# Peptides against a protein of PDB entry 3NZW: the designs that were tried, part 105

Target 1, 212 residues: chain A of PDB entry 3NZW
Amino acid sequence: TTTLAFRFQGGIIVAVDSRATAGNWVASQTVKKVIEINPFLLGTMAGGAADCQFWETWLGSQCRLHELREKERISVAAASKILSNLVYQYKGAGLSMGTMICGYTRKEGPTIYYVDSDGTRLKGDIFCVGSGQTFAYGVLDSNYKWDLSVEDALYLGKRSILAAAHRDAYSGGSVNLYHVTEDGWIYHGNHDVGELFWKVKEEEGSFNNVIG
Target 2, 222 residues: chain B of PDB entry 3NZW
Amino acid sequence: QFNPYGDNGGTILGIAGEDFAVLAGDTRNITDYSINSRYEPKVFDCGDNIVMSANGFAADGDALVKRFKNSVKWYHFDHNDKKLSINSAARNIQHLLYGKRFFPYYVHTIIAGLDEDGKGAVYSFDPVGSYEREQCRAGGAAASLIMPFLDNQVNFKNQYEPGTNGKVKKPLKYLSVEEVIKLVRDSFTSATERHIQVGDGLEILIVTKDGVRKEFYELKRD

## One batch from the design tools (peptide; made by RFdiffusion4, then SolubleMPNN)

Design b2_p18_1_s2 (from b2_p18_1, 10 letters changed)
Fold by OpenDDE base, seed 5:
Structure b2_p18_1_s2 (fold): chain B 212 residues (1-212), chain C 222 residues (1-222), chain A 18 residues (1-18)
Amino acid sequence: as target 1 above (212 residues)
Amino acid sequence: as target 2 above (222 residues)
Amino acid sequence: SYVFDSPYLKKLLESFKA
């Protein structure tokens, strides 16, 4: 798995691969590793698929309950704290989760929290999470600027996942791409890694370690 | 380390069509190298045009299917005999599986039916309840033998339009029920030849708007 | 369970395939 999220002047970019594995077996190439919690809040999945899918879906229910009770959308801080508190209750039980809670509220602006099954909760501007995270960071950190255009930011997110998919055997399939703004998240499509690789190689003159 | 799980072998396969879905399973039940039964059905009609199979440890599979069937009954009771949708069924099964997250059901679960738009639907589950809607899925002992074949024949992976020098992928299209049944039969026939835990019989449940139809085919009995 | 990247979960899942 490779997931990433970063803040920039235009909001948040979220990009994830779609490969699931069971050992050396590729279980799926089409897994949705972004959970759309609500129109303004996204969760990403790394680690155990069931743990992430179950608890982030549960989180969505908690966020809806908050909205009903408080008559206001839940903050990204509060949503991530709910999840963090939950996984902390299961500390030592063997949950495997590396998640990012990404959203935009009027109070907080664009916000990213990293939450993992060890009970770590971090606010930050840039996170890459998964077995391919170091490969994604290599591209992302080298090209990241706060002042990126939306177009450049989307491309950078996509390109970083592509780099990870190329080097990490546990990452691949496709890139799912999101842009989060004050008006909510926007889905920017599913990009097959095979097609994307050749396109990027041709356009950039990159990936010269592959002859083609 | 104590292993409380058995493995009863077998293989299951789901394929979604345009307005139908198929869930198939062999009828062999085995422990290690000993055939327990040559006819032990593992694909079930659960009502509401939902068919289900949980392949792996048969005791866990049976328990899970029974729990789901009970869940369907409770749903009818709570919702004035409203039909359970396939997506709601998938969510329910996730809760059943994840409820045993720390002592999982040792099964690969597949359900098939029609979605709310009348389109074929197949959902697959891992032992702890992660699920995905897919066009096709193989589970069980010979899943590794069948799944690549399904990728090629259902999802048209690695197929290209003739004369395009491999630049244009073969377009995705739905298969007919006859094509799907043929594909299922070929898959299980091939699996039976290469895997000792697959054989004896093939039971296919076909879900349409008109209900669930069952077909049976003999497999090799070695 | 489907594992995205955990070697430990991989072992656990592989133990379930045994």
Scores: peptide ipSAE 0.040, ipTM 0.807, DockQ to the pose 0.291; fails the geometry check
Fold by OpenDDE base, seed 4:
Structure b2_p18_1_s2 (fold): chain B 212 residues (1-212), chain C 222 residues (1-222), chain A 18 residues (1-18)
Amino acid sequence: as target 1 above (212 residues)
Amino acid sequence: as target 2 above (222 residues)
Amino acid sequence: SYVFDSPYLKKLLESFKA
């Protein structure tokens, strides 16, 4: 798995691969590793597929209950805290989760929290999470600027996942790409890694370790 | 070393069509190298046009299917006989599986039916309840043999339009029920030749708007 | 929730990764 999220002048970019594995077996190439909690809030999944899918879906229900009770959208801080508190209750039970809670509220603006099954909860501007995270960071950190255009930011997110998919055997399939703004998240499509690889190689003259 | 799980072998296969879905399974039940039964059905009609199979440890599979069938009954009771949708069924099964997260059902679960738009739907589950909707999925002993074949024949992976130098992929299209049944039969006959845990009989449940139809075919009885 | 401690269970849980 490779997931990433970063803040920039235009909001948040979220990009994830879609490969699931069972050891050396590719279980799926089409897994949705982003959970759309609400129109303004996303969760990412790394680690145990069931743990992430179950508890982030549960989180969605808790967020909806908050909205019904408080008559306002839940904050990213509060949503991430609910999840963090939950996984902390299961500490040592063997949950495997590396998640990012990404969203926009009027109070907070664009916000990213990292939450894992060890009980870590971190606010930040840039996170890469998963077995391919180091490969993604290599591209992302080298090209990241706060002042990126939306187009450049989307490309950078996509390109960083592509780099990870190329080097990490546990990452691949496709890139699912999101842009989070004040108006909510926008899905920017599913990009097959194979097609994307050849396109990027041709356009950039990159990936020269692969002979066409 | 204590192992609380058995492995009863077998293979299951789901394929979604345009307005139908198919869930198939062999009827062999085995422990180690001993055939327990040559006819033990593992694909079930659960009502509401939902068919289900949980392949792996048969005791766990049977328990899970029974719990789901009970869940369907309770759903009808609580919701004035409302039909359970396939997506709601998938969510319910996730909860059943994840409820045993720390002592999982040792099964690969597949359900098939029609979605709310009348389109064929197949959902696949891991032992702890992660799930996705797919066009096709193989599970069980011969899944590793069948799934690549399904990728090629259902999803047209690695197929290209002739004369395009591999630049244009074969367009996705729905398969007919006859084509799907043929693929299922070919998959199981092939699997039976190479895997000792697959054989004897093949049951195919076909879900359409008109209900569930069952077909049976003989497999190799080795 | 009941936690079953088994090496087989651990292997099972570790096998399915997203």
Scores: peptide ipSAE 0.031, ipTM 0.818, DockQ to the pose 0.084; fails the geometry check
Fold by OpenDDE base, seed 3:
Structure b2_p18_1_s2 (fold): chain B 212 residues (1-212), chain C 222 residues (1-222), chain A 18 residues (1-18)
Amino acid sequence: as target 1 above (212 residues)
Amino acid sequence: as target 2 above (222 residues)
Amino acid sequence: SYVFDSPYLKKLLESFKA
């Protein structure tokens, strides 16, 4: 798995691969590793698929209950804290979760929290999470700027996942791409890694370790 | 070491069509190298036009299917006989599986039916309740043999239009029910030849707007 | 909740990684 999220002048980019594995077996190439919690909140999945899918879906229900009670959207801080408190109660039970809670509220602006099954909760501007995270960071950190255009930021997210998919055997399939703004998240499509690789190689003159 | 799980072998296969879905399974039940039964159905009509199979340890599979059938009954009771949708069924099964997260059902679960738009739907589950909607899925003993074949024949993976030098992929299209049935039969026939835990009989449940029908075919009995 | 520490269960759970 490779997931990433980063803040920039235009909001948040979220990009993830779609491969699931069972040891050496490729279980799926089409897994949705982004959970749409609500129109303004996204959760990402790394680690145990069932743990992430179950508890982030549960989180969505808790967020909806908050909206009904408080008559306002839940903050990204509060949503991530609910999840963090939940996984902390299961500490040592064997949950496997590496998640990012990404959203935009008027009060907080664009916000990213990392939450894992060890009980870590971190606010930050850039996170890559999963077995391919180091490959994604290599591309992302080298090209990241706060002042990126939306187009350049989307490309950078996509390109960073592609780099990880190329080097990490546990990452691949496709890139699912999201842009989060004050108006909510926008889905920017599913990009097959095979097609994307050849396109990027041709356009950039990159991946010269592969003979076309 | 105490191992509460058995493996009863077998293989299951789901394929979604345009306005239908198919869930198929062999009827062989085995323990180690001993055939327990040559006709033990593992694909079930659960009502509300939903078919289900949980392949792996048969005791766990049967328990899970029974619990789901009970959940369907309770759903009708609580919601004035409202039909359970396939997506709601998938969510329910996730809760059943994840409720045993720390002592899982040792099964690969597949359900098939029609979505709310009348389109064929197949959902597959891991033992702890992660699920995905797919066009096709194989599960069980011969899944590793069948799944690549399904990728090629249902999803047209690695197929290109002639004369394009591999630049244009074969366009996706729905298969007819006859094409799907043929593909299922070919898959199980091939699996039976190469895997000892697959054989004897093939039961196919076909879900359409008109309900669930069953077809049965003999497989090799070796 | 019974933590079933089966090597098979661990292998099964470790097998499905997203």
Scores: peptide ipSAE 0.028, ipTM 0.816, DockQ to the pose 0.087; fails the geometry check
Fold by OpenDDE base, seed 1:
Structure b2_p18_1_s2 (fold): chain B 212 residues (1-212), chain C 222 residues (1-222), chain A 18 residues (1-18)
Amino acid sequence: as target 1 above (212 residues)
Amino acid sequence: as target 2 above (222 residues)
Amino acid sequence: SYVFDSPYLKKLLESFKA
């Protein structure tokens, strides 16, 4: 798995691969590793598929309950804290989760929290999470600027996942891409890694270690 | 060390068509090298035009299917005989599986039916309840043999249009029910030849808007 | 929470990673 999220002047970019594995077996190439918690809040999934899918879906329900009770959308801080508290209760039980909670509220602005099954909860501007995270960081950190255009930021997110998919055997399939703004998240499509690789190679003159 | 799980082998396969879905399974039940039964159906009509199979440890599979069938009954009771949608069924099965997260059902679960738009739907589950809607899925003993074949024949992976020098992929299209049945039969025939835990019989459940149809075919009996 | 500690269960759980 490779997931990433970063803040920039235009909001948040979220990009994830879609490969699931069972040891050496590629279980799926089409897994949805982003949960759409609400129109303004996303969760990413790395680690155990069922743990992430189940508890982030549960988180969605808790966020909806908050909205109904408080007549206001839950903050990213509060949503991430709910998840963090939950996984901490299961600490040592064998949950495997590496998640990012990404969203926009009027109070917080664009916000990213990292939450894992070890009980870590971190606020930050840039996170890559999964077995391919180091490969994604290599591309992302090298090209990141706060002042990126939305187009450039989207491309950078996509390109960083592509780099990880190229080097990490546990990452691949496709790139799912999101842009989060004050008006909510926007889905920017599913990009097959095989097609994307050749396109990027041709356009950038990159990946010269692979002969076409 | 005590192992509470058995492995009864077998293989299951789901394929979604445009306006139908198929879920198939062999009828062999085995423990190690001993055939327990040559005809033990593992694909079930659960009502509401939903078919289900949970392949792996048969005791766990049967228990899970039974619980789901009961869930369907309760759903009807609570919702004035409303039909359970395939997506809601998938969510329900997730809860059944994840409810045993720390002592899982040792099964690969597949359900098939029609979505709310009348399109074929196949959902697959891991033992602890992660699920995905897919066009096709193989599960069980010969899944590793069949799934690549399905990738090629259903999803047209690694197929290109002739004369394009491999630059144009074969376009995706739905298969007819006849094509799917043939593909299923070929898959299981091939699997039977290469895997000792697959054989004896093939039961295919076909879901359409008109209901569930069952077909049976003989496989190699060795 | 009930936790069943089995080597087979651990192997099973390790098999399904995303």
Scores: peptide ipSAE 0.027, ipTM 0.807, DockQ to the pose 0.088; fails the geometry check

Design b2_p18_1_s3 (from b2_p18_1, 11 letters changed)
Fold by OpenDDE base, seed 5:
Structure b2_p18_1_s3 (fold): chain B 212 residues (1-212), chain C 222 residues (1-222), chain A 18 residues (1-18)
Amino acid sequence: as target 1 above (212 residues)
Amino acid sequence: as target 2 above (222 residues)
Amino acid sequence: SYTFDSKELEELLKRFAE
């Protein structure tokens, strides 16, 4: 798995691969590793598929309950804290989760929290999470600027996942791409890694370790 | 080391069509190299036009299916006999599986039915309840043999339009019920030839708007 | 069980092997 999120002048970019594995077996190439919690809040999934799906769905329910009770959208800080508190209760039990809670509220603006099953909760501007995270960081960190255009930021997110998919055997399938703005998240499509690879190779003259 | 799980072998296969879905399973039940039964059905009609199979450790599979059937009854009780949708069924099964997250059911679960738009639907689950809606899924002993075949024949992976030098992929299209049944039969026939834990009989449940139909075919018995 | 990263897979598989 490779997931990433970063803040920039235009909001938040979220990009994830879509491969699920069981050992050396590729279980699926089409897994959705982003949960759309509400129109303004996303969760990413790395680690155990069931742990992430179950608890992030649960989180969605908690967020909705908050909205009903408090008559306002839950903050990204509060949503991430709910999840963090939950996983902390299971500390040592064997949950496997590496998640980013990404969203926008009027109070916070665009916000990213990293939450994992070890009990870590971090607010930040850039996170890559999963077995391919180091490969994604290699591309993302080298090209990241706060002042990226939306177009360039979207491409950078997509390109970073592609790099990870190329080098990490446990990442691949496709890139699911999101842009989070003050008006909510916008889905920017599913990009097949195979097609994307050849396109990028041709356009950039990159991936010269592969002949074709 | 204590192992609370058995492995009863077998293979299951789900394929979603346009307005139907199929869930199939062999009827062989085995422990190690000993055949326990040559006819032990593992695909079940659970009501509300939902068919289910949980393949792996048979005791766990049976328990899970029973729990789901009970869940369907409770749903009817709570919702004035409202039909349980396939997506809601999937969520329910996730909860059943994840409820035993730390002592999982040792099964690969597949359900099939029609979605709320009348389209064929197949959902597959790992032992702890992660799930995905897919066009097709194989599970069990011969899943690794069958799934690549399904990728090619259902999802048209690595198929291209003739004369395009591999530049144009074969377009996705729904298969007819007859085509799907043929694929299922071919898959299990092939699996039986290569895997000792698959054989004896093939039971296919076909879900349409008219209900669930069952078909049975003989497989090799050696 | 399905996983989204390599390191956690090994641990998860070990649990099923017990």
Scores: peptide ipSAE 0.043, ipTM 0.820, DockQ to the pose 0.240
Fold by OpenDDE base, seed 2:
Structure b2_p18_1_s3 (fold): chain B 212 residues (1-212), chain C 222 residues (1-222), chain A 18 residues (1-18)
Amino acid sequence: as target 1 above (212 residues)
Amino acid sequence: as target 2 above (222 residues)
Amino acid sequence: SYTFDSKELEELLKRFAE
């Protein structure tokens, strides 16, 4: 798995691969590793598929309850704290989760929290999470600027996942791409890694280690 | 070390069509190299046009299916006999599976039916309840043999238009019921030839708007 | 069990063995 999120002048970019594995077996190439909690809030999934899917869905329910009760959208801080508190209760039990809660509220602006099953909760501007995270960081850190255009930021997110998919055997399938703004998240499509690879290779003249 | 789990072998296969879905399974039940039964059905009609199979450790599978069937009954009770949708069924099954997260059901679960738009739907679950809606899924002993075949024949992976030098993919299209049944039969026939834990019989449950029908085919018994 | 990260597989397998 490779997931990433980063803040920039235009909001938040979220990009994830879509491969699920069971050992050396590719279980799926089409897994949705982003949960759309509400129109302004996303959760990413890395680690155990069931742990992430179950508890982030549960988180969605908690967020909805908050909205109904408080008559306002839950903050990214509060949403991430709910999840953090939950996983902390299971500390040592064997949950495996590496999540990013990404969203926008008027109070917070664009916000990213990293939450994992070890109880870590971090607010930050850039996170790559998963077995391919180091590969993604390699591309992302090298090209990241706060002042990226939306177009460049989207491409950078997509390109970073592609790099990870190329080098990490546990990442692949496709890239699901999101842009989060003050108006909510925008889905920017599913990009097949195979097609994307050849396109990028041709356009950039990159990936010369592969003979095409 | 004590192992509470067994492996009863077998293989299951789900394929979603445009306005139908199919869930198939062989009827062989084994332990190690011994055949316990040559006819032990593992694909079940659970009501509300939902068919289910949980392949792996049969005791766990049976327990899970039973619990789901009970869940269907309770759903009707609580919701004035409202039909349980396939997506709601999937969520319910997730809860059943994840409820045993720390002592999981040792099964690969597949359900099939129609979504609320009348389109074929197949949902696949891992032992602890992660699930995904897919066009096709093989589970069990011969899944590794069948799934690549399904990728090719259902999803048209690695198929290209002639004369395009591999640049134009074969367009996706839905398969007919007859085509799917043939594909299922061919898959299990092939699996039986290559895997000792698959054989004896094949039961196919076909879900349409008119209900669930069942077909049976013999497989090799060796 | 399906994983989004290979690190999880080993941990989950421990539960099956117990």
Scores: peptide ipSAE 0.097, ipTM 0.829, DockQ to the pose 0.219; fails the geometry check
Fold by OpenDDE base, seed 1:
Formats: structure tokens, sequence, C-alpha cells
Structure b2_p18_1_s3 (fold): chain B 212 residues (1-212), chain C 222 residues (1-222), chain A 18 residues (1-18)
């Protein structure tokens, strides 16, 4: 798995691959590793598929309850804390989760929290999470600027996942791409890694280690 | 050392068509090298036009299917006999599976039916409840043999239009029910030849707007 | 069991082995 999220002048970019595995077996190439909690809040999934899918869905319900009770959207901080508290209760039980809670509130602005099953909860501007995270960081860190245009930021997110998919055997399938703004998240499509790879290679002249 | 799980072998296969879905499974039940039964159905009509199979440890599979069937009944009771949608069924099954997260059902679960738009739907589950809607899925002993075949024949992976030098992919299209049945039969026939845990009989449940139809075909017997 | 990383699979498999 490779997931990433980063803040920039235009909001948040979220990009994830779509491969699921069972050992050396590719279980799926089309898994959705982003949960749309609400129109302004996303959760990413790395680690155990069921753990992430179940508890992030549960998180969505908790967030909705908050909104109904408090008559305002839950903060990203609070949402991430709910999840963090939950996984902490299961510490040592064997949950496997590496998640990013990404969203926008008027109070916080664009916000990213990293939450994992080890009990770590971190606020930050840039996170890559999963077995391919180091490969994604290689591309992302090299090209990241706060002042990126939306177009460039979207491309950078997509390109970083592509790099990870190329080098990490546990990442691949496609790139699901999101842009989060003050008006909510926008889905920017599913991009097949195979097609994307050749396109990028041709346009950038990159991936020279692969003969075209 | 006590192992609470067994492995009864077998293989299951789901394929979603445009306005239908199929879920198929062999009828062999085996432990190690001993055939327990040559006819033990593992694909079930659960009502509301939903068919289900949980392949792996048969005891767990049967328990899970039973629980789901009961869930369907309770759903009707609580919601004035409202039909359970396939997506809601999937969520329900996830809860059943994840409820045993730390002592899982040792099964690969597949359900098939029609979505709310009348389109064929197949959902597959891992033992602890992660699920995905897919066009096709193989599970069980011969899944590794069949799934690549399905990728090629259903999703047309690595197929290109002739004369295009491999640059134009074969367009995706839905298969007819007849084509799907043939594909299923071919898949299981092939699997039976190469895997000892697959054989004896093949049951195919076909879900359409008109209900569930069941077909049976003989497979190779040992 | 499906996982996004190999280590998670191993942990889950341990539970099946119990």
Amino acid sequence: as target 1 above (212 residues)
Amino acid sequence: as target 2 above (222 residues)
Amino acid sequence: SYTFDSKELEELLKRFAE
C-alpha cells in the first residue's frame, strides 16, 4: 500500500493506490483505500483491510452523530482523536492500521492527522503511509512546495503514488486522487497504473530503467 | 496443539453480468486427502434474491450462512418485509465477520445478486470482513488457478484488438448468461483437473430479476 | 485475509493458527 496526503496553498491532496494482497497473492487491484466520511472529511487506509474498513466506517458514524448533536461538522482534530482513542483501546490486540484523517473546517482550515494502531497521532503537512511510503516520499519531497498550483499538486500526488507502485510490489493497480478544499473534497478519478506509467514515461522521459 | 480450524477445500466463483449474477461452487467436501462428501452444496439462496457462499472451513461457512439467513429474517421483521439490498447485505456480513475479528470464521465469502438498479453485483469478503464489489471473484482452493483466467475472460486483461499492435485494448463488455455459464463450467473443469480439492459436482445459482435459478453439472469424480 | 502490507497479513494469520 501507498497512501499520501499533503497540505498546500490550495488545500489538501490525497492520493492512494488500490492493491490488496494476501502474501504474494494479489487479492485485488481495485480496492478503495479512501473512505469518504463526509463531504469535507476523508480517511485513508493502510495495513489490515478489514480493520481500516470497519473502524473508519465506524468513525464515519461517530462523526455523523457529532454533527447531529452539536449541529456543526466535527473537527478534524476531534475525528482523528476518536479514532486514535479507539485504536488505543485495542493496543496490543493486533489491529493493524495506518490512517490519515484529512479534512477542512472553518476553525482549523485544511488539516491532516496521521493515526496508527500503535497509538501514534500526529498533525502534519505531509504524510506518506504504507509499504511504499519511502518511494512516494522520494518524489513528493523532491517536488513539494507550498505554492504549488492545484494542477501541479494533483499531478505530484498522482506521480508520487506511481513511483511507489513502480518500486513497491505491494502497491499498484490504480491511483485514486482527491483534492480537499474549503468546499469539500473533489474526486479526481481513478488512474490505472499501467496506462499512467507509459504516459508519464513518454511525457517526462522518466523511468529510464524500463525499456519502452 | 489444538487447531480449531479445518479446511474442507472446494472452490467458489462469482460473476456479475449486466442484469444478472452467478455464484457457483463445487460440491466436494474433503479433509486432507479424504473425500468426506461428493455432494455437499456450499452455495445457498438466502432470500431477497441474494445468494451466498462461504468457502474454507465448512463448519464456519455453515454457521456464517445461517447467521446471515437469520439476519435477513430479522431485517424483514424490523422493516415491514422490506427487501434487503445487496449492499446492505454486504455491510451486514461485514459485521458478522468482524464480530469475530479475534477468532475469525475461516472462510472466503462471496455473495451475488442485483443492485438497486437491477445490475449484477458480486461482493467478496476476507475472513475478517473486508469487502469489495467486483465483476468477478474466485475463492477457495483453486482460486489462484481460476482468477487469472477470469481476469482474461471477464475483464479482458491482456487482450487487444487484432491489427492494433497491442495498442488498443479489447473493449469491456458484459457477457451473456450463456457465456458466463460456459465460462464457469470451463473454469471448474480446468480446476478439477489440476486440484484434488475440487470436483464431483458443480452447482450454479443464477440470479435475475425473476429470481434464483439453480443448475447442476457433474465434474470429474475420483 | 486481505492486507495492504505483508506484515499485517502475518499478524492476522497468527490468529488463525491459534
Scores: peptide ipSAE 0.099, ipTM 0.818, DockQ to the pose 0.229; fails the geometry check
Fold by OpenDDE base, seed 3:
Structure b2_p18_1_s3 (fold): chain B 212 residues (1-212), chain C 222 residues (1-222), chain A 18 residues (1-18)
Amino acid sequence: as target 1 above (212 residues)
Amino acid sequence: as target 2 above (222 residues)
Amino acid sequence: SYTFDSKELEELLKRFAE
């Protein structure tokens, strides 16, 4: 798995691969590793598929309850804290989760929290999470700047996942791409890694280690 | 060490069509190298036009299916006999599986039916409740043999338009019910030849707007 | 069990095999 999220002048970019594995077996190439909690809040999934799907869906329910009770949207901080508190209760039980809670509220602006099953909760501007995270960081860190255009930021997110998919055997399938703004998240499509690879190679003149 | 799990073999296969879905399974039940039964159905009509199979350890599979059937009854009771949708069924099954997260059902679960738009739907589950809607899925002993075949024949993976030098993929299209049944039969026939835990009989449940139809075919009895 | 990270699945499987 490779997931990433980063803040920039235009909001938040979220990009994830879509491969699920069972050991050396590729179980699926089309898994959705982003949960749409509400129109303004996304969760990413790395680690155990069931743990992430179950608890992030549960989180969605908790967020909705908050909105109904408080008559306002839940903050990204509060949503991430709910999840963090939950996984902490299961510490040592064997949950496997590496998640990012990404969203936009008027109070917080664009916000990203990292939450994992070890009980770590971090606020930050850039996170890559999963077995391919180091490959994604290699591309992302080298090209990141706050002043990226939306177009460039979307491309950078997509390109970083592609790099990870190329080098990490546990990442692949396709890239699901999101842009989060004050008006909510926008889905920017599913990009097959195979097609994307050849396109990028041709346009950039990159991946020269592969002879077409 | 005590192993609470058995493996009863078998293989299951789900394929979603445009306005139908199929869920098929062989009828062989085996322990190690001994055939327990040559006709033990593992695909079930659960009501509300939902068919289900949980393949692996048969005791766990049966328990899970029974629990789901009970869940359907409770759903009707709580919601004034409202039909359970396939997506809601998937969520329910996730809860059943994940409820035993630390002592899982040792099964690969597949359900099939029609979505709210009348389109064929197949959902597959891992033992602890992760799930995905797919066009096709094989599970069980011969899944590793069948799934690549399904990728090629249902999703047209690695198929290209002639004369395009591999640049244009074969366009996706829905298969007819006859084509799907043929594909299922071919898949199980092939699997039976190569895997000892698959054989004897093939039961196919076909879900349409008109309900669930069952078909049976003989497989090799090795 | 499916994983989005293969290392985690192997660990999970090892726990069930023990």
Scores: peptide ipSAE 0.129, ipTM 0.829, DockQ to the pose 0.249; fails the geometry check

